# Peptides against a protein of PDB entry 5D63, part 81

Target 1, 292 residues: chain A of PDB entry 5D63
Amino acid sequence: SLRRGIYHIENAGVPSAIDLKDGSSSDGTPIVGWQFTPDTINWHQLWLAEPIPNVADTFTLCNLFSGTYMDLYNGSSEAGTAVNGWQGTAFTTNPHQLWTIKKSSDGTSYKIQNYGSKTFVDLVNGDSSDGAKIAGWTGTWDEGNPHQKWYFNRMSVSSAEAQAAIARNPHIHGTYRGYILDGEYLVLPNATFTQIWKDSGLPGSKWREQIYDCDDFAIAMKAAVGKWGADSWKANGFAIFCGVMLGVNKAGDAAHAYNFTLTKDHADIVFFEPQNGGYLNDIGYDSYMAFY

## One batch from the design tools (peptide; made by RFdiffusion4, then SolubleMPNN)

Design b2_p15_7_s1 (from b2_p15_7, 9 letters changed)
Fold by OpenDDE base, seed 4:
Parts: sequence; C-alpha cells; structure tokens
Structure b2_p15_7_s1 (fold): chain B 292 residues (1-292), chain A 15 residues (1-15)
Amino acid sequence: as target 1 above (292 residues)
Amino acid sequence: SSIEELFRKEYYELR
C-alpha cells in the first residue's frame, strides 16, 4: 500500500533511477534510467504519486520537475513500448497514465504495472548506463526479474508525519500551537536548505533591533523556501518543508523566532537558525507556536 | 501569560 508522496524510484538491480530526460515538459520526452547521487535532490528523478480513488493500488506519477506524467506510449502492451513524460492530470482516467504499484515478491521493492496494458515498467536489459531505455514489458507480479523491480524512496512527508515529528521533540512548550499550511512536503537535504538560505541574502542581512530581528529572519527564510519551490518545480499538490517557530527559553523571560526542518530519516525535526545558518538539535528555546 | 506577552519578551541571538 504505497502512500501518496514524492518518491525517488531506484532500480532494484542496478544503481539507476527513473529519470525524465532533461526534465523536459515536452510530450513524449523519454523516461530513462540514470545515475543518481544519494542524499541530493536528483531534480529530474522525483515523482509525485497520487492515488486514484476507488482504484486499488493505482496512481498517477507526476514528474516533480516537469509537471508531466509517466505515460505508456499509446497504452501499448507490446514489449519495448516507450515510457515517456506527457501532459496529464493527477486524477486522469487515461489508462496510459495509470500505474498499479504494489510490492514485488521480495517484499521490499515495488513493481509498476500499467493499468491498461498490464505490462510493467522495465529497465531494459538492466542497463545501468545513463539514458538507458525504460519501457513497458511483459511480466508477472511474482517473478523476480530485477529489471522490473523498483525501490520507492520517500522524499516527502505528510502534514501528519511532520506533526508527529514535532510532537516527539523535547523542545516543545506546553502551550504549543501548531498550524499546518499544506498536506505534503518535499523534505530538502540540509545542503539544499542551506543553499536557499545563502541565495536569499540572509547571510549578509544585518540584525537590527525590532525592525529586522529574529522574526524577520525566520519569515524571510520561509519565504525564500516558498519562492524556491515555486521557481524550481512545475508540479503542484505539494510544498517544500520549512517551518517557523516561536519559542520561549527555559527561564520564560526571553523568546526567539527560528526555523526548523526534518532530519534525513524524516523522524525528527532539527532547528535552523536563520541568522547564522546553523542547524541545532537544541536551539535553547521551547516552541509555543509553529507554522509549516 | 499570553502568547503575545511571551513574544514581547523577545531575546534575539546575535550572529
């Protein structure tokens, strides 16, 4: 039971990911196998899986970068049929763009079956080279062919998951009120988060009493991440995770505004100080308010 | 104290 979310989809046999070539939004753009770098964004290799209501285990797969959808060319059941990016919608009825995704026989990887043709997404010949053909191919759910087995690495969290991560953090004040702004969040690597921070100009921003102090820094970071998201991705239906917190110190006589993001495993939050770009497990404040 | 009161007790970390 695959959850709605953003996934990096990696072949189970070779270190290759499902890649929309050049991230192009053009109809018919090839989807290919391509190398990837762990713990990075892998821009052209992120897919938003949207579950189709009332159709078990069936999804559309929207390329995050291009905003186009995984599409089996002409819905053909012929082995070797091209899998391409093509314009579409999240809840389309076009069987060329509907994919049944279920666990393979190994219990860890998934197979991706086209809803209409019943063929499977196949890394042809298990080719690990960049640009290797990905095609629809005949297969069965129970066979062990690694050409048709894929790991779905979740790159996003739901608002509920984020809420849970916050709730388990020890630096939350008893009066805490959290406000959820979106439903699904792409979680950025710290390196990317930091780069957004740098590009925002905040590293060079001068702290000024009241007029540009902690709350301004924190909100500016949130705004920068929002803009980065809008400028970077053509897909809709998700946000970029970046939280703002207000916190009070242990003595209860000082307050601070700061940011936070999620750890690599998405299980915890880490605090981010937008005044210096530091990541901290303890920022010295207990949050009484957050929005993210 | 209210959230507003807490916020008025601002202490800002310097770079």
Scores: peptide ipSAE 0.036, ipTM 0.651, DockQ to the pose 0.127; fails the geometry check
Fold by OpenDDE base, seed 5:
Structure b2_p15_7_s1 (fold): chain B 292 residues (1-292), chain A 15 residues (1-15)
Amino acid sequence: as target 1 above (292 residues)
Amino acid sequence: SSIEELFRKEYYELR
């Protein structure tokens, strides 16, 4: 079954993603097909899927940017019914906002069925143009129509997945203790991570012995990412991934504080030096503590 | 100080 997480939802037939138009929080804002740029945030096209307890394969879909939810207008089963953003809650009982999401017949894409109407989210006519209509449409689970098939590209990791990525890294000390702060993390592209770093003022910050040294840089980066997250997204229930590590060198005569994030495939971590904005596979220290 | 000594003392001077 689909895991709780943040997804970029892409049509299986054309290079179009499910987009909340203008990222607007207004009730009735159209959800449309829109082009996307790989390896970027795609601001209006991220959806937090929250599984409904005791209802198999059923979710709410919260737009990360607007904080509103995917909503089938009036819950109508009529083909062509608008799919819009609408205010809601993660565990609503409103069938207009409940979506059963299961694998399609091809085993890779998903179909998105409204729980109440039993119609499917449909990119009307497979239109690849920006602003193309997305609507509820009649269909079946086994039908091969690409208009109703969607790839769910996972853009987040659970704390457990992050923990696993850390555990695979060779630069972790045997005494390592990790402290998990949140449950689900949006993983940023490096370009965005770097931009946050730049905007934080850290590139111009002066290293000063103890009063503003490695731990201050690392914590400042963590704080900057946290603030960026709060300022950028209206949805709740997730965090932005940015870790802090404390590590010791091989000689045991130096310790360092630094940041880390996850690689694109979420399988590994990469170290980030907040003093110079560099990404490294080996920062020269083995981590004995992290929090993220 | 060695790594072992640092861990035994549970103290690290960060740079």
Scores: peptide ipSAE 0.092, ipTM 0.662, DockQ to the pose 0.129
Fold by OpenDDE base, seed 1:
Structure b2_p15_7_s1 (fold): chain B 292 residues (1-292), chain A 15 residues (1-15)
Amino acid sequence: as target 1 above (292 residues)
Amino acid sequence: SSIEELFRKEYYELR
C-alpha cells in the first residue's frame, strides 16, 4: 500500500505531472497536467498523501504549496468532471476529497480513484501540454490506459526512514543518541538547500570563539530551513529535513557541530558544513548526538 | 580513554 508521504505524481504515458495551476489556494483552482524538471522541487506539483484511518488504501491529497486538497467537483461520476484544488482537512469525510490509490495492473504505477464516484483521475487524451485537463473519468482498476496511470515519486521520508539512514552511516559514534522532532520530512535537492544557506546570510557570518562558533552556524542553518519551510508552503503535517549533529573526532580531543541532509535516494545522509556550504561524506567527526 | 573522558564532562567545547 502507498505510504503516507509527499509525492510528485507523474503520468505513466507522457512527461507530465499533476499540477495545481499557479499554486493558487482559491477554491476551484484547476488541477492540470504540466511539465516538470527532474531533481527540482516543482513547487506546485507536490502532494501530501494522508491515509484515512480504517478506510483501506484511501487518502486525502493536499497540495504542499497551496494547502488545498484535490477535489472532484460536486463528486460527479460524469466523465470529464473537473478535478480542482479546494479547501479541506486531512481527515475529512467529504467523499469529493477522498481518493483510493492502489497499484495499477502494471505493478509499478498507481491509479487514483475517487472514493465516492468511483471514477479515476485522468489526464484527458494523454495531453502533454502545459495546462492539459485532468478530470474524473470512468475506468476500471485492471485497465492499462496510461491516461489513468500515475507514478508516485516519493519526495519525503518518515522519521523512521531518516533514523535508518543515520544508523547506516559509518561516522556515528557508539554513544550516539538521536532526537526526532517531526514525523515526515520533505527532502530538498542540494541546490535548494544551498540556496537557503546563501539566503540566510551565513556565508557572510564570521566565526568567533564561543560567541558565534560551529554550534551557532549549525543551529542558524536549521532555523533558516525551518523558516524557509514555513514561508514557502501552506500545507501542514510535515517538516523540511535539516539535521544538526554534534560529533567528536577520532583523537577524542575535539568536537564539532554541523548539519546533515539525506542523499537523493534517501538511503544515506550527507554532511553539510554551514561555515562554508560544503557537502561531505566524511566531515572528520563521529556523531554522538543529533536532532532533526 | 580520551574519548571516554570527554563524554564524562558536562560541557563540550565545540569548534
Scores: peptide ipSAE 0.085, ipTM 0.664, DockQ to the pose 0.131
Fold by OpenDDE base, seed 3:
Structure b2_p15_7_s1 (fold): chain B 292 residues (1-292), chain A 15 residues (1-15)
Amino acid sequence: as target 1 above (292 residues)
Amino acid sequence: SSIEELFRKEYYELR
């Protein structure tokens, strides 16, 4: 029942996340437990779960930063076998990189079982220290051991979920047409979104009639986010969420171009004015067109 | 359609 998406994977027993050490792309890089900061990017701790067609509840897990995949060393069923980053592909047939992910007995956390060895991803001894060993370990689906239970915090939305969030917003014009550009989107914290805006040079850009007005600002922000994504992450198969809208005012005599992103809970959109970096629940326009 | 076509609105001037 786990959906395709980008996840921050946190241990159910201690405040530790699954971390690819130093974000290295080298084969054999250790995957370890590491502390995290809530509501931040946590660069080395994001994993794209890609479901395998016709294999129930089975995924590859690609580290967003390194572009490498979670790999059980030699596919060994021995307790204590290293779990590492290793080169791979999203739809590999290599059982060392195939993971069956299903709900644990508590109904809230997940267990991660290697498809071939049938062992489970284990935070050894529940060690909360940075760099703690993560290994394949014997277990069962119904066992309550928190060392093998993980919360999957979803950090992305599908295009369908984004579409639904837009549809719920009260500031959509009756003539609205939306265009979906990608299938899955990493949703950024506002702090990161704002930093990209600052780094783009837009805060210092001058509004000029027609030649550099609202549409230029909005497209420049979209381009800046796209470039940031390409420069920051080695994994493929996802985009960074940043929308562009065209809207008309209530009087129907003026129009504006602006950006939008998703709220923290991913249920709603919030408007972003690229001319001043402001976030607004009401930008004063109803959208008749969007692409994202 | 091109971006030019997307941002052109016959009855609304973007500001």
Scores: peptide ipSAE 0.074, ipTM 0.652, DockQ to the pose 0.404

Design b2_p15_7_s2 (from b2_p15_7, 8 letters changed)
Fold by OpenDDE base, seed 3:
Structure b2_p15_7_s2 (fold): chain B 292 residues (1-292), chain A 15 residues (1-15)
Amino acid sequence: as target 1 above (292 residues)
Amino acid sequence: SEIEELFRKEYYALR
């Protein structure tokens, strides 16, 4: 019951993630084990899992950076067959790129089985070194071998999840109207969100009455995040989370425009003031409108 | 609306 989303996929036995080598879009680029840094954007190690309609527990896995797909070379069932990046489409019928993903016997990790060959994605010998071979290997769903068990850490939220996070926030006005722009959102660490803000030029922008005030700052931040997403990732079918809100204060005599993002655990929203780059749990306004 | 009018006016400034 894996949900559509963007995942960082980590081995259950050693601190190694599934990595597309150099993020290359070339057909046949090796997929390897590689170290990672928690709570950061691991650029070559993010995978969009797209569920195949009417095929239970089966997905394509698109590398966010390269826009290519996890591919079992020639669909071979031989142990040691290379797993590579290869051009494809989200809803392909090519069994080399179709992966059945279900919980392992331990109930927390997943196994990744090629739909055609019935072999499993395997970190060969559990090698924790950078560049370690990942291959198709014989196995069964009930085996406990950690070489074939993977944690799927979700790096994105659905529009429904974002909507729910907003709904439970205490700083929402009774007249609130929310408008959903996309279906799935990569959630950025604050450090990355802040860097986009810095690179946008907003820190040097001057507030000017009406002509460049709070709404201009908030929309400029949204635009900067959108551009960053388009320029950074080759995969399609997702957006970068960055919301815009309009809010009124409790006294009802002042209004403001600002941004918001999601907390690390994706359960709550945090407000972002694009005029100074600050993150706040309470920005002093209750939102009557948002789009994200 | 009242909220629209509030937003049109500058009731908040950081500097």
Scores: peptide ipSAE 0.029, ipTM 0.669, DockQ to the pose 0.105
Fold by OpenDDE base, seed 4:
Structure b2_p15_7_s2 (fold): chain B 292 residues (1-292), chain A 15 residues (1-15)
Amino acid sequence: as target 1 above (292 residues)
Amino acid sequence: SEIEELFRKEYYALR
């Protein structure tokens, strides 16, 4: 079953993703096929899947950028019915915005069925061009039509997954205490993480003993990421991953504050030094405290 | 803790 999370949804047949046109929050904004760049944010193409309690395999899909929801126009079962962004709520009862998402017959891709109409999200004619129509279309769960098959690439982690990634890292002190701040985290590509760091002004910030030292840098980075998240996305119910750690060196005679994020595969953490923007697998300290 | 006290007293600085 599909887990709650943020997904980049890519067609199984052609290199096209489900895109909310221009990221517009207007009701009726077309959802279309659009090209994407791997390992980038793809701003208008991220969807928060919220599972509906007590309705098997059924979700709302909130566009991360616009904060609007995937909506089958008038809930019509007619083939070719527009799929649009529309205002909504995560736990709506509106069947126009409820999507049953299950594995296709190939066992790797998913199909997206409207709960009410029982039609499927379809990249019409498998058109790979930017702006290609995405519509509700008749279909079955078992057919192999790639127009209705989608890969759900998870772009977020749960707090539990983040916790697990930390736990298996070798640079954690025996006295470690972790504090989870949120439930689901969008994991940024390093390039984006670095850009936030640059835009924060930290690269030009001067280290000053006690008054603006390692903890200030680390917390400033965390704050910058938080602000970036708030300013960038209209959807709610998720955070941007950026951790703060306090660590002690092997000798036990020095301590440091630093950041960390997750690797591309979300399986491990990588340390980030906010004083110089460096990513390290070993920052020279074992963490005794983290919050993220 | 002793580590927390250490943190308060000694900070790593990058040049």
Scores: peptide ipSAE 0.030, ipTM 0.668, DockQ to the pose 0.134
Fold by OpenDDE base, seed 1:
Structure b2_p15_7_s2 (fold): chain B 292 residues (1-292), chain A 15 residues (1-15)
Amino acid sequence: as target 1 above (292 residues)
Amino acid sequence: SEIEELFRKEYYALR
C-alpha cells in the first residue's frame, strides 16, 4: 500500500516524470511528461499523495508547487481525456480528483486509476519529449503497458521515520528527548539546503558571545528553511525537514546547538553546522534534545 | 547527569 507522502512520479518506460506545466495554478493547466534531473528538486514534478479515509488505495494528488490537484477533465472515461491541474482539497469527494494507486503486475511500479472513470494515467505513446501528453486511457491492472506504469520515488519522510533515523544514530545522548513539530517532511538535497543557508545571510553573520551564538545560528537556519518552504510551495500539509539539536560533548563541559537533516536514503541523519555550512557525520556532541 | 552539571556551572551552557 502506498504511504502518505511526497513523490516524484517517473514513467516506467522512459525517463519522463509527471509534470504540471510551468507549475501554473490555473484550472486546466496540462499535466505532461517532462525530463528530470536526479537528486535535485524537480519543482513542478512533486506530488503530495493524501490517502482518502475508508476508500482503499485511493488518494488525491496535490502538486507541491501549484497547490492544485491532479484532475481528470470532466471525469470522462474516453481514452485521451486530458489530465490537468485543478483547484481542490485533500479530502475531496470529487471523483475527477480521486486516484486509486496500486502496484502494477511487475511488483515495483504503480498504476494510477481514476476512481470514477476507471481509466488509467497514461503517458501517451510513451513519448519522452518535454510536454508529452498525459491522459486518461483505458486499461487493466494486469497489463504490462509501460505507458501506464509509474515509479513512485518517495521524497519525504514521516515524523516516525525521522524519529527512527535519529534513534539509530550513535551520537545521541542517553537523556535525549525529541520533539516532533510536523507530520510529513520534504527532505532536501544538500545542495538546496546549502543554498538556503547561503541566502539566509548566515554565512556573513558574526558569532558573538551569548547574544548571537550557536543557538541563534541554529534557530536562524531553521527559520530560513521554514520561510523558504512557505515561499516556494503552495501546497499545505507538509513541512521542510530541518532539525535543531542541542548536544553535550564527551567531557560534559561544553554544549552546542546545531542543525541536522536526513541522508539521501532517509535512513540516517547528518549534522549541519550553521556557523560554517559544513555537513558532518560527527559534530563532536551527543544530542540530548531535538526539535524538528 | 553531566548535562545537569553543565547547566549548573553556566548561565547559558551553549557556545
Scores: peptide ipSAE 0.034, ipTM 0.643, DockQ to the pose 0.146
Fold by OpenDDE base, seed 2:
Structure b2_p15_7_s2 (fold): chain B 292 residues (1-292), chain A 15 residues (1-15)
Amino acid sequence: as target 1 above (292 residues)
Amino acid sequence: SEIEELFRKEYYALR
């Protein structure tokens, strides 16, 4: 069963992702196949999958950038029916925007079936060109047509998954207590995380005893990430991952405040020093408190 | 706790 989360959705046959053209919020904006760059923010190609309560394997798909939803035009079952972005809500009853998502016959990719029409999201002719048509098309769950098979690359973590990643880290103090602020987190590439840090002004900020020291740097970084998230995305129901930790050194005679994020595979955390922009597997402190 | 004791002894534990 597909979990709630943010996904980059890639065709199983060609290197093309499901893209909302120009990230436009206008009703009827085409959803198309488009090239993507691994390990980057593919701005118009991120989709929040929200499971519908009491409807098995069925979701809405909200474009993160535009805040609009994947919509089968007029809910038509005709092959070649346009798939567009359209205004909606996460828990809509509109069958034009309800998608049953289950594993394909190959056991790794998914198929995306419109709940009402029973047609499938199809990269028409398997066209790998930018702007290639994505449409509803007739199909079955068991056929092997790669035009209708999609890999769901998860770009987010739940709060529980983040908690588990922290718990696996060896630099956690025995007195550790974590505080969860949100439910689902987009995990940024380090390059994006660093750029936010640079844009925040922190690289030029002066350390001053007590008045602007480690906790101020760490909180300023989190605030910068929060603002970046709010300014960048129109969808709701998720946050941008950026944690704050308080830690004590091995000697037990000094404490520090710092940030942390998740590794690419989301299995581990990596520490971030907001005073110099460095990423470290060991920052020299064991965390006794975190909020994220 | 160990951390609480540390912070009771130091006004400015965070640096």
Scores: peptide ipSAE 0.035, ipTM 0.634, DockQ to the pose 0.151

Design b2_p15_7_s3 (from b2_p15_7, 8 letters changed)
Fold by OpenDDE base, seed 3:
Structure b2_p15_7_s3 (fold): chain B 292 residues (1-292), chain A 15 residues (1-15)
Amino acid sequence: as target 1 above (292 residues)
Amino acid sequence: SPIEEEFRAAYRALR
């Protein structure tokens, strides 16, 4: 079953992703096929899948950028019916915005079926051009048509997944205590994480004994990421991943505060030094406390 | 926290 999370949704046949045109929040904004750049934030192409309680394999899909929802126009079962962004809520009962998402016959891709019409999200003619029509179209779950098959690339982690990544890291102290702040986290590419760091002014900040030292840098980075998230996305129900750790060195004579994020595969953490913008697999400290 | 108290007593201030 598909987990709650943020997904980049890519066509199985051509290098095209489900894109909300111009990221517009206007009702009726076309959802279209569009090219994407791997390992970057594809701003208009991120979707929060929210599972509907007690309805098997059924979700709403909220565009992260616009805060609007994937909507089958008038819920029509007619082939070629437009799929648009439209205002909505995560747990709506509107069948125009309810999508049953299950594995296709190939076992890797998913199909996206409208709950009401039973038609499928279709990249019309498999058109790989920017702005290609995405529509509801007749189909079956077992049909192999790549126009209706989609890869769901997870761009977020749950708090439990983050906790697991931390737990397997070798630089965690035996007395470690972690504190979870949110439920779901968009994981940023390092390039974006670094850009936020640069824009925060931290690269020009001077270390000063006690008054502006390691904890101040680490908290300032966390705050900068939080603000970036709030300013960048209209959807709710998720956070941007940026952790803070306190650690002690092996000698036991020094402690440090620093940040951390997740690796590309979300399986591990990487440490981030907010005083110099460096990423390290070993920061020289074992964490006894984290919040994220 | 108990952990913080232990570390405060045993270790130097955060750098």
Scores: peptide ipSAE 0.053, ipTM 0.662, DockQ to the pose 0.197; fails the geometry check
Fold by OpenDDE base, seed 5:
Structure b2_p15_7_s3 (fold): chain B 292 residues (1-292), chain A 15 residues (1-15)
Amino acid sequence: as target 1 above (292 residues)
Amino acid sequence: SPIEEEFRAAYRALR
């Protein structure tokens, strides 16, 4: 079954993603097919899938940017019914905003069925152009029409997955204690992470003994990411991944505070030095504490 | 613990 998380949802037939037009929070904003760029944030194309308790394989889909929800207009079962962004809540009972999401017959892609109408989210005519219509359309779970098949690329990790990635890293001290702050984390591309770092003013910040040293840099980076998240996204129920670590060197006579994020495949962590903006696989310290 | 003390010492040297 599909896990709770943030997804980039791409058509199985053409290189288009499910896009909330202009990221608008207005009720009735069209959801459309739109091109996307790999390894970028794709601002209007991220969806938080929230599973509905006690309703098998059924979710709300909240657009991260707008904070609005995927909505089948009037819940109509008519082919060609508009799919729009609309105000809602994560655990709504409104069948216009409830989507059953299960694997398609190909075992890789998913189909998105409206809970009420039993129609499917359809990229009309498989149109790959920006702004192409996405609508509710008649279909079945077993048919192979790529217009109704979608890849769900997970853009977030659970706290458990993050914990597992940390545990796999060779630069973790035996005394390591991790503290989890949130449940689900959007993992940023390095380019975005770096841009946040640049915009924070940290590149121009001067190291000063004790008063503004490694811990201040690391915490400032985390704060900058947190603020960026709050300022950028209207959806709730997730955080932006940015960890802080404390580590000790091999000799045990020096310690350092630094950041870390996850690799693109979410399987590993990479260290980030907030004093210079560098990404490192080995920062020269073994972590004995982290919070993220 | 001695280990904790060692880490505390290292932490105090945090720069």
Scores: peptide ipSAE 0.055, ipTM 0.658, DockQ to the pose 0.197
Fold by OpenDDE base, seed 1:
Structure b2_p15_7_s3 (fold): chain B 292 residues (1-292), chain A 15 residues (1-15)
Amino acid sequence: as target 1 above (292 residues)
Amino acid sequence: SPIEEEFRAAYRALR
């Protein structure tokens, strides 16, 4: 089954993603097909899938940017019914905002069925143009129509997945203790992570013995990412991944504080030095503590 | 152990 998480949802037939038009929080804002750029955030095209307890394969889909939910207009079963952003809650009982999401017959893509109407989210006519209509449309689970098939590219990790990525890294000290702060994390592209670092003012910050040294840099980076998250997204129930580590060198006579994030495939961590903005596979320290 | 003491010292002295 589809895991809770943040997804970029791409049509199986054409290079178009499910986009909340202009990222608007207004009720009735059209959800449309729109082009996307790989390995970027794609601001209006990220959706938090929240599984509904005790309802198999059923989710709400919250747009990260707007904080509104995917909504089938009036819950109508008529083909061509608009799919819009609308105010809601993660665990709503409103069938207009409940979506059953399961694998299509091809075993790779998903179909998105409205829980109430039993119609499917459809890129009308497979139109690849920006602003193309997305609507509820009649269909079946076994149809091969690519207009109703979607790839769910996961853009987030659970705390457990992050923990696992850390655990398999070779630069973890035997005394390591990790502290998980949140449940689900949007993983940023390095370019975005670096931009946050630049915008924080850290590149121009002066290292000063104890009063503003490695721990201050590392914590400042995490704070900057946290603020960026709060300022950028209206949805709740997730965090932006940015870890802080404390590590000891191989000789055991020096310690350092630094950041880390996840690799593109989410399988590994990469260390980030907030004092210079560098990404490293080996920062020269073994972590004995992390919080993220 | 001396190693443990050194580790503790390093733990206290972040750079």
Scores: peptide ipSAE 0.054, ipTM 0.646, DockQ to the pose 0.170
Fold by OpenDDE base, seed 4:
Structure b2_p15_7_s3 (fold): chain B 292 residues (1-292), chain A 15 residues (1-15)
Amino acid sequence: as target 1 above (292 residues)
Amino acid sequence: SPIEEEFRAAYRALR
């Protein structure tokens, strides 16, 4: 079953993603096919899938940017019915905004069925052009039509997944204690993470003994990421991944505060030095404490 | 705290 999380939803037939046009929060904003750039944020193309309790394989899909929800217009079962962004709530009972998402017959892609109408999200004619119509369309779960098959590329991790990634890292001290602050985290590409770092002013910040040293840099980075998240996204119920670690060196005579994020595949962590913006697999310290 | 002193020592090295 599909896990709660943030997804980039890509058509199985053509290089097009489900896009909320212009990221607009207006009711009735068209959801369309649009090109995307791998390993980037794809701002209007991220969807938080929230599972509905006690309704098998059924979700709301909240656009991260707009905070609006995928909505089948009037819940109509007519082929060609518009799929739009519309105001809603994560646990709505409105069948226009409830989507049953299950594996297609190919075992890799998913189909997205409206709970009420039983029609499927369809990239009409498999049109790969920007702004191509996405609509509700008749179909079945076992059909091989790529117009109704979608890859769900997970762009977030749960706190448990993050914890597991940390636990696999060799630079964790035996006394390590982690503190989880949120439940689901959007994982940023390094380029975006670096840009936040640049925009924070940290590159120009002067290290000063104790008054503005490693812990200040690390906390400032986390604060910058938090602010970036709040300013960038209208959806709720997730955080932006940016960890803070305290570590001790092998000799045990020095400690350091630093940041960390997740690798592209979400399987490992990479350390980030907020004093210079560097990414390192080994920062020279073993973490005894983290919060993220 | 010992940790605070260690933090200071380590960051001096990363200047």
Scores: peptide ipSAE 0.034, ipTM 0.694, DockQ to the pose 0.126; fails the geometry check

